Peptides against a protein of PDB entry 2AUS. Designs and how they scored, part 7

Target 1, 323 residues: chain A of PDB entry 2AUS
Amino acid sequence: ADIKREVIVKDDKAETNPKWGFPPDKRPIELHIQYGVINLDKPPGPTSHEVVAWIKRILNLEKAGHGGTLDPKVSGVLPVALERATRVVQALLPAGKEYVALMHLHGDVPEDKIRAVMKEFEGEIIQRPPLRSAVKRRLRTRKVYYIEILEIDGRDVLFRVGVEAGTYIRSLIHHIGLALGVGAHMAELRRTRSGPFKEDETLVTLHDLVDYYHFWKEDGIEEYIRKAIQPMEKAVEHLPKIWIKDSAVAAVAHGANLTVPGIVKLNAGIKKGDLVAIMTLKDELVALGKAMMSTQEMIERSKGIAVDVEKVFMPRDWYPKLW

## One batch from the design tools (peptide; made by RFdiffusion4, then SolubleMPNN)

Design b1_p8_5_s3 (from b1_p8_5, 5 letters changed)
Fold by OpenDDE base, seed 5:
Structure b1_p8_5_s3 (fold): chain B 323 residues (1-323), chain A 8 residues (1-8)
Amino acid sequence: as target 1 above (323 residues)
Amino acid sequence: MVLKEHSF
C-alpha cells in the first residue's frame, strides 16, 4: 500500500470545470455519508458483521460493508464502507494488513534465538487456511512483508507484522513455535492497519459514532460526524490511478470503458490485469476497473480500451454528457 | 520515536 507511484502527465493542457462534480473535501454532509468509509476501532467480542449492522442502525443506513473480516476476539482497524461507497471494499480486501500480536511460547528460549528464527519468517511462507475459514483449505503461499519484535518478556513475545491479505497470524505463530522447538500460541491479536487505513486520528469507536450522530441530529453540529467519516477516495489511495478528462467522466459514470483519449495523467507501473482507480481531475473516484493496457501502452497508443470498468461509484449527473 | 513506515 505504501508503494510510491510516479505520476505521468499525458495532457498538460487539460482543465476541469469547478462547477462539475463534488470533490471529496466539498461534499455536503448527507452526500459525504453516502460516499463515506469509517475507520472503525472494532472492539473484541462482536463479529465484523454484527459491528456493521450496529453502524447501520446508529447512522440510519440502508447499506454498509467491511474491508476484511476480523475474528470476534480480534480488535482494531476495520474499514466500514457506507451506502453508495459499500462496494469500495473490493479495493481493501486484497490490500496488505498489519497486526500487533502477542505470542506465548510453551518453553524457555534464548532471546537471540527468538529474534533469529522470527527473522526467517519474513518473505514467502506456506499456509493452510484454518477449518473455520470460508477459503478452500489448499496450501498457498503468502508474503510476510516484515516482522518487528516490540518486546520479549520471558515466554511472551509482542511483535508487529505486515502481511499479504489472507495471511493467518495464528498459523504463523504456530509455525514459529515449531521452529523454536518449544511450540507457541497466539494469546492476543489486534489489527493496526488495513491498506491505507491505520491507527491514526481517523480511528473511531462505536461510542464515538453514537455521540457524533447525536450532535449532528439533535444539536445541529456536523463537524464531528464529518471527521469520523472518510471520503470513499481514501479506500483507493493505495491503488494505481488514472485521471480522466471532464469530457470522459459522464461516459465512464454510465458504465462505458475508459479509452486512451480520455486519459490526462496516470501512475507509472500499471500492468495489464491490475485493479485501477479512475479519478477525475478533482480527485473524485469515478470507477474501479481492470487495466487492459500497461502504463507504457496507455502513453504510446492513441486509441483503444485502457480500462475495463467493473464498478461505477460516481452518479451519472455529476458531470455533463459531452458526446 | 519516528516509527519507520514499513512499506507494503
Scores: peptide ipSAE 0.030, ipTM 0.527, DockQ to the pose 0.023
Fold by OpenDDE base, seed 4:
Formats: sequence, C-alpha cells, structure tokens
Structure b1_p8_5_s3 (fold): chain B 323 residues (1-323), chain A 8 residues (1-8)
Amino acid sequence: as target 1 above (323 residues)
Amino acid sequence: MVLKEHSF
C-alpha cells in the first residue's frame, strides 16, 4: 500500500475548473457521508456484518459495506464504506493487512530461538485456508512482508506482522509454534492496518459514531462526524491512479471506458490487468477500472482504451458533458 | 514506543 508510485505527467497544460465537482475536503456533510469511509475500530465480539448493520442504524444509512472481514474475536481497523462509496471496499479486499498478535507458546523456548525462527517466516509462506473460509482449501503461497517482535514475556510473544491479503495469522502462529518445536496458538489478534487505513487519528469507535451523530443532529455540530468519516478517495490511495481531463470526467461517470486522450497524468508501473483508480485533477474518485494498457502504452499511444471502467462512483452531473 | 511506519 505504501509503494511510492512516480507520477508521470502526460499533459502539463491541463487545468481543472474549480467550479466543477466536489473535492474530498469540500463536500457538504451529507455528501461527505454519501461518499464516506469510516476507519472503524471494530470491537471484539460482534461479526463484521453486525458492526456494519449497527453503523447503518447509527448513521441512518441505507447501504454500507466493509473492507475485509475481521473474525468476531478480532478487533481493530475495519474500513466501512458508506452509501454511494459502499462499492469502494473492493479496492481494500486485496490490500495488505497489518496485525498485532499475541502468540502463546506451549513450552519454554529461548528468546534468541524465538527471534531467529520468527524471522524465517518473513517472505513467502505456504498456507491452507481454514474450513470456515469461502475460499477453496487449496495450498497457496502468501507473503509475510515483515515480522516485528514487540515483546517476549516467557511464553507470550507480542508481534506486529504485515501480510498479503488473505494470510491467516492463526495459521502463521501455528506454523511458528511447530517450527519452535513446542507448538503455539493465537491468544489475541488486532488488525492495525488495512491498506491505507491504519491506527491513527481517523480511527473511531461505534460509541464515537453515536456521539458524533448526536452532536450533528441535535446540536448542529457537524465537525466531529465530518472528521469521523474519511472521503472514499482514502480507500483507493494504495491503488495506481490515472488523472483525467475535466472533459473526460462526465464520460467516465456515465460508464464510458477511459481513452488515452483523456489522461493528464498517471502513476508509473501500471500493468495491463491492474485495478486502477480514475481520478479528477482535484483528486476526486471517478471510477475503478481494469487497466487495458501499461503505463508505457498509455504514454506512447495517442488513442485506444486505457481503462475498462468497472465501477463508477462519481455522479454524472458533477462535471459537464463536454462532448 | 517508536511506531516504525512499516511500508506496505
């Protein structure tokens, strides 16, 4: 998610009309909610679906969705996309995840051996999905990006782990325990990151949402609920981006594929088949789509379909039809 | 505790 992608400018003369669209920070509160994502601190106990249903009730919403299931016992970062932003959660499903895990060892192991063995689990690991997953139980590789041991207290090992989407920390801990020769189990798990969503000032509880909604509705104070909801654009920060001309925005918002002439700037390293975010020059999310060209092809070509538009988020009327 | 921002 933190891959610094170079921005290649294709049209350095492209300007944007400040009167068109609604930049993330300039949305009226109702519109901000309609295009919002909550960085929820999911409590332990409820399912991710129950929590989404509670948010819908608290905020009087018709629709919401979460950016990747947390097990009932797992707390922490659960992105919840609201209303018109609900479909943006699909950008978060493949995103990397970070956890803080408490591993309990079933025997005494020297700290040096714990550290050495856990370091061997950085990189590619073989996992079998648990029985409860909707995923076919085929062996698959997953990346462990890093393991940071935070604390070792006898048999209790607190560690931070960054992982590829759909890495099972419970299974990782089980395998670490086997490699240590004593066995281990997952005592506690908290998700500390889901793509661009982390434990920061944007993290809010269900109680915060109740209070902040009350302050808005009863006291007319929108500040708290505004801060508690991130713009949907946050949910695509980790994706490669293509920024388009104002003249192309309305077409894409109507579901037209992005053609090469519409591109103003783009991230380096886009490959054919990548999920990309189509942005305005004001960093508004227009659509998600599949890259039909590489970055290089989008630079070199004068015409053709650059992005197959799969999901439009922007309303059709935010930008004028200039065709 | 210095939260090292680990790069994803």
Scores: peptide ipSAE 0.035, ipTM 0.570, DockQ to the pose 0.025
Fold by OpenDDE base, seed 3:
Structure b1_p8_5_s3 (fold): chain B 323 residues (1-323), chain A 8 residues (1-8)
Amino acid sequence: as target 1 above (323 residues)
Amino acid sequence: MVLKEHSF
């Protein structure tokens, strides 16, 4: 999610009408909620599905979805996409995850050996998904982006770990314990990041949501609930982006595929098959889609389907039909 | 401490 992508401008003369659309910072509160994502601090105990059901009750919502399951015992960052934004969680499922984990060793190991062995788990690891995962229990490679040991107290090892989506920290700890020769288990786990969502000022509890909804509904104070809900565009910050002409927005909002002439600017490094966010020039999310061309092909070609539009988010009426 | 910018 922290990979800075260069922005290549294809049309430097493209302007946007300030009267069209609803930029993420300019949505009325009801519309902001309809296109919102909560950076929830999931408590330990409930399932991610129970927590989503609670948010729906608290905020009087018809639909919501989470950006990747946390186990009942696991706390921390759970992005919850609301209402019209519910499907934006598809952008978060493939996003990297960070955790703080407490590993308990089943024997005494010299600190230097702990540090050395844990460092070997940075990079590619082989994992088998747990039985509870909806994922086929085949051995698969996953990336560990980093391991940062925070503290070692005898047999207890507190560490931060950044991982590819669907890396199982419990399995990582088990393998570390095997490599140390003593065995280990996961004592505690907190998720500190899910793609663009992290432990920051946007992180809110279920209690905060109760209070903030009350302040809005009973006291008329929308500020707190507005701050507690991120725009859906937050959930796509980590994706490669394609910014389109105002004249292309309504077509894409109607489910038309993005064609090359509609592109104003785009991120470098898009490959065919990548999930991309189609954005307006006001950084509004129009749609998610599959890149049908590379960045280079989108620059060099004058025509063709650039993006196969899979999921439209923007309402059809935010931009005029210019065709 | 080289903070490798762990590109998340």
Scores: peptide ipSAE 0.025, ipTM 0.574, DockQ to the pose 0.018; fails the geometry check
Fold by OpenDDE base, seed 1:
Structure b1_p8_5_s3 (fold): chain B 323 residues (1-323), chain A 8 residues (1-8)
Amino acid sequence: as target 1 above (323 residues)
Amino acid sequence: MVLKEHSF
């Protein structure tokens, strides 16, 4: 999400009609909710599925989904996509995660040795998924992006860790404990980031959502519930983007593949097979799809399928059919 | 080992 992607302009004369679509900042409150994502502070205790069910009850919603399971005992950042945005969570599943973890050591270890050994766990690690995981229990490599030790108090080690999606912090702590020679376990865990979602002013509790929904429904004050819900476009900020002509939007919204002539601008570094977000010139999410060409091929070619459209989000009527 | 490239 923090990766600055260069934007290559293919058609510098392409204009957009301001009367078409609904830009993320201009959606009526009901439409904003229909295309929303909550950056939820998940409490410890409930499952991620129970919390999603509570949000559906609080906000009177038919559908919602979360951007990656937190265990019952784990608190913190849980993106919850609402209604028509529910399927945007598929963009968050492969996204990096950050945690703050408390590791308890089963013996005394000098602080210098703790620091040295934990630094060796930055980079590639081999993990086996736990028995409780629906993931096939094969050995797999995962990346640890960084480990930052925050505090060492005797046998208690508080640390921040950035990891590739599906890295198990409990297993990481177990292996650190083995490398230290004393053993260790995970005492506490909080998720502080899930791709573009972090601990910031957008983080809200279940209690906040109750109050903010009440202020809207009973008092007519929409401001709080509007701020508590992010546009679905937030959930794709970490993806490479392709911006399309107004004339291509309705076709893609009908499930047609994006062809090269429809491209106005695109991010650099797209590879064949990448998950990409197809955007309007007003930064509205049209669809997610698989890149069928590199950025370079999308620039050089005059024709062909640029993106295989896998999931449409935009309604078919926001832009006119121009074919 | 250039670990810095794999940020968020």
Scores: peptide ipSAE 0.037, ipTM 0.562, DockQ to the pose 0.015

Design b1_p8_5_s4 (from b1_p8_5, 5 letters changed)
Fold by OpenDDE base, seed 4:
Structure b1_p8_5_s4 (fold): chain B 323 residues (1-323), chain A 8 residues (1-8)
Amino acid sequence: as target 1 above (323 residues)
Amino acid sequence: MVLHSHSF
């Protein structure tokens, strides 16, 4: 998720009309909500689905969706995509996750041994999905990107862990406990990151959303609710991007595949089959799609389908038809 | 130890 992708410019003369579209920072409040994602601090107790249902009630929304289930007992970062942005959550499902976990050991273990053994769990681990998961219970490899021990207090180990999507921290802690020889369980878990969404100034509670919606509707103060909602473009920051000409935007917004002549700039390291975000030159999300070419092929070729457009987000009328 | 959301 933190891979800084180089931006390769293919057309350095491409300009964008400032009158076309609605840049993420310039959307009217109603439109901002329609294309919004909340970085929700999910409380412990409710399901992710219950929390989404509450947000829909609080904000008077027809639809919303979450960027990856948190168990009822798990708190923290739950991206909730709103209205027209609801389907952007598909970009967040494969995104890396970070957690802070409290592991309770079932016996006394020297700190040096705790540190040594936990470091061995960085990298590739073998997991079996829990019975309650919609995933077939086959063994699968997952990456642990890092483990940072924050505190050791006797049998309680507080640690930060960065993981591949669908890594089960409860299972990780169980295996750490087995490797330590005493056993362990997950006492507490908080998600501190879901792709581009973190514990930062954008993190809001359900209570904040109630108040901020009230301030907007009753007092006419839009500032708080505007700040509480991130533009949908935030939910694709971790994806490889392709920026397109103004003349290509309306075609893609109509569901046409992106062809090579429409590309202005693109990230390095796109592979055939990658999920990519198609952006305007004003960093507006047009669509998500599957790369049909590598970055290199998109540079070298003059023609062909660069991206198979799977999901359009941009309205058809934000940019003129120039064909 | 409760994982309080510390406002950083």
Scores: peptide ipSAE 0.007, ipTM 0.513, DockQ to the pose 0.041
Fold by OpenDDE base, seed 5:
Structure b1_p8_5_s4 (fold): chain B 323 residues (1-323), chain A 8 residues (1-8)
Amino acid sequence: as target 1 above (323 residues)
Amino acid sequence: MVLHSHSF
C-alpha cells in the first residue's frame, strides 16, 4: 500500500465541473454510508461473516462484505464495505497485510538465535494453505516484506510482520519453530493492517458503531457515524489509478470500456493485466477494471481500449452523458 | 505478554 506511484499528466488543460458528481468529502450522510467502508476492529471470537452480519443489523443495511477473512480467534483490522461499495473489497483481497503475533516456542532458544532465524524468514517463503482454506492445498510462494521483533520473554516472541496477501502467519510461526529446532505455535494474532486500512483514528469497534448509529438516528448527530465510515475510495488508495475526463465518466459509469482519449492523468508503472481504479478528476471511484495497456502504451497511443471495465461503482446520473 | 496490553 505504501508504494509511491508517480502521476503522469497526459492532458494538463483538462478541467472538471464542480457541479458534477459527489466528491468523497461532499456526500450526504446517507450517500456516504451507501458508498462507505468501515475500518472495523474485529473482536476475537466471532467469524468475519458473523461480524459483517452484526454490522448489517446495527446500521440497518441490506448488504456488506469484508476485505479479507480473519480467523475467529484473530482480532484487528477488518475493512467492511457497505451497500453499493460492497464489491470494492475485491481491491483489498490482493493487498498486503500486517500482523502483530505472539509466538510461543516449545523449548528454550537463545535470543540471538531467535533474532537470526526470524530474519531469514524475510523475503520469499514456501507455504501450504491450511486444511480449512477453500484454496487448493498447493505449495505456493509468498513474500514476507518485513519481520520486526517487538519483545522476547523466555519462550514468548512478540513480533510485527508485513506479508503478501494470503500468507498464513500460523504456518509462518510453525516453520520458524521448526527452523529453531524446538517447534512453535501461534498463541495470539492481531491484524494491524489491510492495504490502506491500519490502526489509526478511523479504527472503530462494534460498540462504537452502535453508539454512533444511535447518536445519528435518535439525537440527529451525524458527525460520529460520518467519521466511523470511510469513503469507498479509501479501499482503492493502494491501486494504480487512471483519472479520466468528465466527458468519459458517464460512459464508464454505463459499463463502457475506458479508451485512451478519456485519460487525463495516470500512475506510472501500470502493466497489462493490472487491477486499476478509474477515477474522476475529483478523486471519485468510477470503476475497477483490468489494464489492457501499460502506462507507456496509454501515453504513446492516441486510441484503443486502455481498461476493460469489470465493476462499476458510480451511479449513471452523477455525470452527464457527453456523447 | 498479551497483545491487548500494548495500547498504542
Scores: peptide ipSAE 0.010, ipTM 0.531, DockQ to the pose 0.037
Fold by OpenDDE base, seed 1:
Structure b1_p8_5_s4 (fold): chain B 323 residues (1-323), chain A 8 residues (1-8)
Amino acid sequence: as target 1 above (323 residues)
Amino acid sequence: MVLHSHSF
């Protein structure tokens, strides 16, 4: 999510009509909710699905979905996409995750050896999914981006870990324990990050949502519920972006593929096959799609399909049909 | 050692 991508401008004269669309900051509260994502602090105990069902009841919603399952015992960052934004969670599946974990060692190990061995687990690791996972039990590589030891208290090791999506922290801790020669298990786990969602001022509890919904419905105070819900565009901040002409927006909103002439600006480093966010010049999410060209091909070519549009989010009426 | 939101 912290990958700074250069923005390449293809059309520096492209303007946007301020009367078209609904930028994230200008959405009425009902529309903001329809295109919202909650950065939920999931409590330990309930399943991620039970928590989503509670949010739907609290906020009187027809649809919601979460940005990647946390086990019942695991707390922390659970992005919950609302209503028309529900399918934006697909952008969060490949996103990196951060956790804070408590590892309990089954024997005494010198602190210097703990630090040295845990450092060897940074980089590529081989994992097998656990029996309880819905994933085929194939050996697979996963990247550990970093391990930061926060505290060592005898046999208890508190650490922060940044990982590729679908890395199993329980399996990582088991392998660390084997490498230390004493064995280990995961005592506690909290997720502190899911792509662009982290522990910050946007993190809210289920209690906060109850109170903030009450303040809106009973007292007419929208401020709290507005702050508790992020725009769906937050859920795609980590993706490479392509910004399109106003004249291309309605076609893409109707499910047409993005062609090269519609591009105004784009991120550097897009590869063929990448998941990309198609944006308006007002930073509104139009659609998600698969890049059919690299950034370089999108610059050099005058025509062709740039993006195969997989999922439209924008309503068809926010921008006029200009074809 | 307990994982509280204030500890991270």
Scores: peptide ipSAE 0.008, ipTM 0.524, DockQ to the pose 0.038
Fold by OpenDDE base, seed 3:
Structure b1_p8_5_s4 (fold): chain B 323 residues (1-323), chain A 8 residues (1-8)
Amino acid sequence: as target 1 above (323 residues)
Amino acid sequence: MVLHSHSF
């Protein structure tokens, strides 16, 4: 999510009709919920699936999905995509994660040695998924992006860690403990980030959602529930984007593949096979798809399929058919 | 040491 992507403009004269679509900041409250993602502070205790089921009950929803499982005992950032946005979680599954972990050492280790050894775990590590994981138990490489030691109190080490999706912090701590020569275990774990979702003013509890829903339904006050729900576009902020002409929006919303002539601007560094977000000029998410061209090919070519559209989000009627 | 003792 922290990778700044250059925006390359192909058509600097392309305008958008302000009467078409529903920009993320202009959605009526019901529509905002239908295209929403909650940055949930998952409590310790319940499963991620139980929490999603609770949100569905609280907000009277038919569908919801989460952006990556947290274990029952793990708290913190759980993106929960609502209703029409439910499938946007596919963009969050491969996204980097950050955690704060409390590691307990099984012996005394000098602080300088703790710091030195933990720094060696930045980069590529070999992991085996735990037994309870839906992932096949094969050895795999994962990237640790950073380790930041926050506090050392004797045998207790509080640290922040940024990791590739599907890195197991419990396994990381076990390996750190082995490298220290004393052993270690994970005492506590909180997820502080899931791609673009972090601990910020958008983080809400299940209790907040109850209260904010009541304020809306009983008192007519929509402000709180509106702030508690992020637009689905938040869930794709970390993806490469392609912005399209108003004339291309309805075709893509009908499930047509994006062709090169429809592109107004795009991020640099798109590779063939990348997951990309197709956006309107008003930053509305139309669809997710697989890039069939690089950024360079999308600039140089006059025609061809730029994106194989895998999942449409935008309703078919938000933009007129201009074909 | 408690995870929530630190401001994130």
Scores: peptide ipSAE 0.008, ipTM 0.523, DockQ to the pose 0.035

Design b1_p8_6_s1 (from b1_p8_6, 6 letters changed)
Fold by OpenDDE base, seed 1:
Formats: structure tokens, sequence, C-alpha cells
Structure b1_p8_6_s1 (fold): chain B 323 residues (1-323), chain A 8 residues (1-8)
């Protein structure tokens, strides 16, 4: 989400019909929920799967999924995609994560040494996935984007850390402790960010969801439950986008690949093989797909498959069939 | 020190 992507306009004359589709700001509450993502503050204790099951019960939903597992003891940002949006979580799985961690050192270390050694863990690190991970237990490189020490109190080190998806903070802390020569363990962990989802006004608890659902169902007050649920488009803000003509929307919504003539505007820096979001001119998510061309190829070419459509989100009837 | 004792 923080990556400022240039927008290249390919067709400056392309207009959109305001009567077609349902822009994120114009969805009726039931439709907003069907295409929603909750920025949940996951409590410590339950699994991410148990929390998703509770949300389904609270909101009377058939389907939901989460944007990346938090361990039972870990609190904080857990994006939960609802109903028709459930599969948007695939965009969030590869997204960067931020955590605040409390590291406990097993011996006394001078503060200057703590700061110096922790700074050496910025950049590329080698990790082995823990036994309990669904990931193959092979050594792999991961990027630590930044480490910010917030506080040092004797043997307790509070720090913020930005990491590549599937970096294990417990393993990072273990290696920091080894490098310090005293050993360390993770005392506490909170996730403060998952891609475009962060600790902001959109962060809600399970308690908030119970109350907000009650206010809607018993009192007819939609405002709170509407604010508690983000549009599914929020879950793709970090992806490169391609905006398409109204005439191309229904075809893509039927599962057709996006061809170059359908493109109105696109982000710079798309590479072949990138995950991209296909959007309407009203910023509605049509589909996710794999780029089959670079941005440059999509500009220069008059024809060909620009995106291999992997997952459709938009209903087939929101835009007219114009083919 | 605990995470909930800090504003971040």
Amino acid sequence: as target 1 above (323 residues)
Amino acid sequence: MKLHEHTF
C-alpha cells in the first residue's frame, strides 16, 4: 500500500456508466458484507481459524477466510475476508507484515551492543520454518525490511519489525539472542500490519462485531457494521492495478482473460508473472490474475492476453454483456 | 514491560 505506483493512462477518452456496477461506497449493507474484509484485532488465546469461525457465527455468514495465520498467543491485525470476498486473502498472504515484539534476553547485554547487533538483522536472513508450520522445513531466505527498537529495559527489548511474508519473528529473536551471546526468547508478539491493513480506525474487536451486528439487526442501525467492514478492494491496495473499459468488465467477470484493448489505465512496473488486480473505472475489483505482459508491453501492443484471469470476484450481472 | 502498556 505504501508503494506509490505511477498510473499510466492508455485511453484518456474512456468513460464509465455510473448506473453499472456497485462501487465500494455505494454497496447496500448486505452487498457490502458479501464483498467485505474485516480488519480484526485478533485476541490472544484462540487460533486464527477459531476466530474466523466465531466471525461467521456472529455475522451469520456461510464463508470467511483470513489473510495469514497468527499463532494462538499472538494478537493484532488479522484481515478476515467475508462471503464472496473470501478468496481475496490470496492477495494478502504474500503481503509484508509488521509486528511489535517483546524479546527477553537470557543475560545482561550493554544497550549499545543490543542496538548494533539488532541492526545487523536488517536485510536478508536465513530461516528454517518451525515444526508446526504448514511450510516445507527447508532453509530459506527472508527479508527484514526494518527493525526499530522502541524501548530497552534491562533484559527486555521492545521492537517494531517489518518483514517479508512468512518470516518467523520467534526464529529472528532466537538468532538475535545467539548473536548477542546470551540467548533470547519471544515473550510477547502483536501483528500491527498485514499489507494494507494496519492499526487504524478500521481495526475492530470480536466484541465490536457482536455489538455492531446487534445494532443493525435489532435497532436497524447500519452505520457501525458498515464501518467495521472494509470493501474487498482494500485487500488489493498493495497490488499493481489494471483498470478496464466497461465493455471488458462482463467478459472478465465471466472468466475471460483480459486482452490489451480492454485496458484504460495501469500501474507502472508490472512484470510478466506478477499478481495484478483488474479494476473497473469505478475502482471495483473484477478479478485477480497473472500478468502475461509487462506494463511496457501492455502500452505498446495493440492485441494479446495482458492478464491470465485466475480468480473472479465481481458478479456476472453488475455490468452488461457488450460482446 | 508488556505490549499493551505501550502506545504504538
Scores: peptide ipSAE 0.020, ipTM 0.581, DockQ to the pose 0.035
Fold by OpenDDE base, seed 2:
Structure b1_p8_6_s1 (fold): chain B 323 residues (1-323), chain A 8 residues (1-8)
Amino acid sequence: as target 1 above (323 residues)
Amino acid sequence: MKLHEHTF
């Protein structure tokens, strides 16, 4: 999510009509909720599915989905996409994750050896998914981006870890314990990050959502529920983006593939096969799709399919048909 | 040591 991507402008004269669409900051509260994502502080105890079911009851919603399962005992950052935004979770599933973990060692190990061995687990690791995972039990490589030891107290090791999506921290701790020669287990785990979602002022509890919904429905105060829900565009901040002409928006919103003439600006470093976000010039999410060209091909070519549109989010009527 | 005793 911290990858800074250069923006390449193809059409510096492209303007947008301020009367068309609903920019993320200007949505009426009902539309804001329909296109929302909650940065939920998941409590320890319930499953991620139970928590999503509670959010649907609290906010009177028909649909919601989460941006990647947390185990029942695991707390912290659980992005929950609402209603029309529900499928934006597909952008969050491949995103990097950060955790703070408490590891308990099954024997005494000198602190210097703990620090040295844990540093060797930065980089590529081989994992087998746990029996209880929805993922097929195939050996797979995963990247550990960083390990930061926060505290060592005898046999207890508190550490921060940044990982590739679908890295099992419980399995990492088990392998660290084997490498230390004494064994180890995961005592506690909190997720502190899921792509663009962090422990910040946007993090809300289930109790906050109850209170904020009541303030809106009983007192007419929209401010709290508006702040508690992020626009769906937050869930795609970490993706490479392609910004399109107003004249291309309605076609893409109808499920047409994006062609090269519709592109105004785009991020550098897009490869064929990448998941990309198609945006308006007002930073509204139109659709997610698969890049059919590189950034360079999208610059050099005058025609062709740039993006295979997989999932439309924007309604068909927010922009006029200009064809 | 417990995670809830630390400010992250």
Scores: peptide ipSAE 0.011, ipTM 0.587, DockQ to the pose 0.035
Fold by OpenDDE base, seed 5:
Structure b1_p8_6_s1 (fold): chain B 323 residues (1-323), chain A 8 residues (1-8)
Amino acid sequence: as target 1 above (323 residues)
Amino acid sequence: MKLHEHTF
């Protein structure tokens, strides 16, 4: 999610009409909610589905979806996409995750040995999905991006871990315990990051949402509920982007594939088959799609299908048809 | 504290 992607400009003269669209920072409150994502602090106890159902009741919504399941006992960062933004979760499901975990060791181990062995679990690990996962129970490789030991108190090890999507921290702790020779279990787990969503000023509770919705509906104060909801574009910040001409926006919003002439600028390092975000020149999310070309092919070619459009988010009427 | 920008 923190990969700084170079921006390559194809058309430096491309302008955008300020009368068209609704930039993420300029949406009326009702429209902001319709295209919103909450960075929820999920409490321990409820399922991620129960929490999504509560948000729908609190905010009077028809649709919502979460950016990746947290177990009932697990707290922390749960992105919840609202209404028209609900399907943006497809960008968040494959995104990297960070956790803070408490590991309890079943025997005494010297601190130097704990540190050395935990460092060996950075990189590629082999995991078997647990019985309760919707994933087929085959061995698979997963990347551990980093392990940071925060505290060691006797048999209790508090650590931060960054992982590839669908890495099981409980299984990681079990394997660390085996490598230490004493065994271990996961005592506590909190998710501190899900792609671009982290523990920051945007993190809100279910109680905050109740109060902020009340302030808007009864007192006419929209500021709190506006800050509690991120624009859906936040949920695609970690994706490679392609920015398109105003003349291409309405076609893509109608479900047409993006062709090379519509591209104004794009991120470096796009590969064929990558999930990409199609953006306006005002940083509005038009659609998600599959790259049919590399960045290099999109630069060198004058024509062809650049992106196979899989999911449109932008309404069809925000930009005029210019064909 | 410089947060090490961990590349997700």
Scores: peptide ipSAE 0.032, ipTM 0.578, DockQ to the pose 0.022; fails the geometry check
Fold by OpenDDE base, seed 4:
Structure b1_p8_6_s1 (fold): chain B 323 residues (1-323), chain A 8 residues (1-8)
Amino acid sequence: as target 1 above (323 residues)
Amino acid sequence: MKLHEHTF
């Protein structure tokens, strides 16, 4: 998610009409909710599905979905996409995750040895999905991007870990414990990051959502519920982006594939087959799609399908039909 | 040690 992507400009003269669309910061509160994502602090105890069902009840919503399951006992960052944004969660499923974990060792180990062994678990690790996962139980490689030991108190090791999507921290801790020779288990786990969603000022509880919805509905105060809900565009910040002409927006919003002439600017390093976000020049999410060209091909070609549009988010009427 | 005492 933190990979800075260069922006290549193809059309430096492309302007956008300020009267068209609804930029993320200019949505009326009802529309903001319809295209919203909550950075939920999931409590320990409930399933991610129960929490989504509660949010739907609290906010009187027809649809919602979460950006990757947290186990019942696991707390922290659970992105919950609302209503028309519900399917944006597909962008978050493959996103990197960060956790803070408490590992309990089953024996005494010198701190220097703990630090040395845990450092060896940075990089490529081999894992088997747990029985409870819908994923086929084959061995697979996963990346551990970093391990940061926060505290060591005897047999308790508090650490931050950045991982590839679908890395199992419980399994990591088990293997660390084996490598230390004493064994270990996961005492506590919190997810501190899911792609662009972090433990920041946008993190809200279920209680906050109850109160903020009440302040809006009973007192007419929209400020709190507005701040508690992030625009759906937040959920795609980590994706490579393609920005399109105003004249191309309505076609893509109708489900037309993005063609090369519609591109104004794009991120460097797009490969054929990548999931990309199609954006307006006002940073509104139009659609998600599969890149049919590389960045280089999208620069060099004058025509052709640049993106196979898989999921439209933008309404068909936010931009005029200019075709 | 609890996560809540050391992470915030």
Scores: peptide ipSAE 0.011, ipTM 0.606, DockQ to the pose 0.036

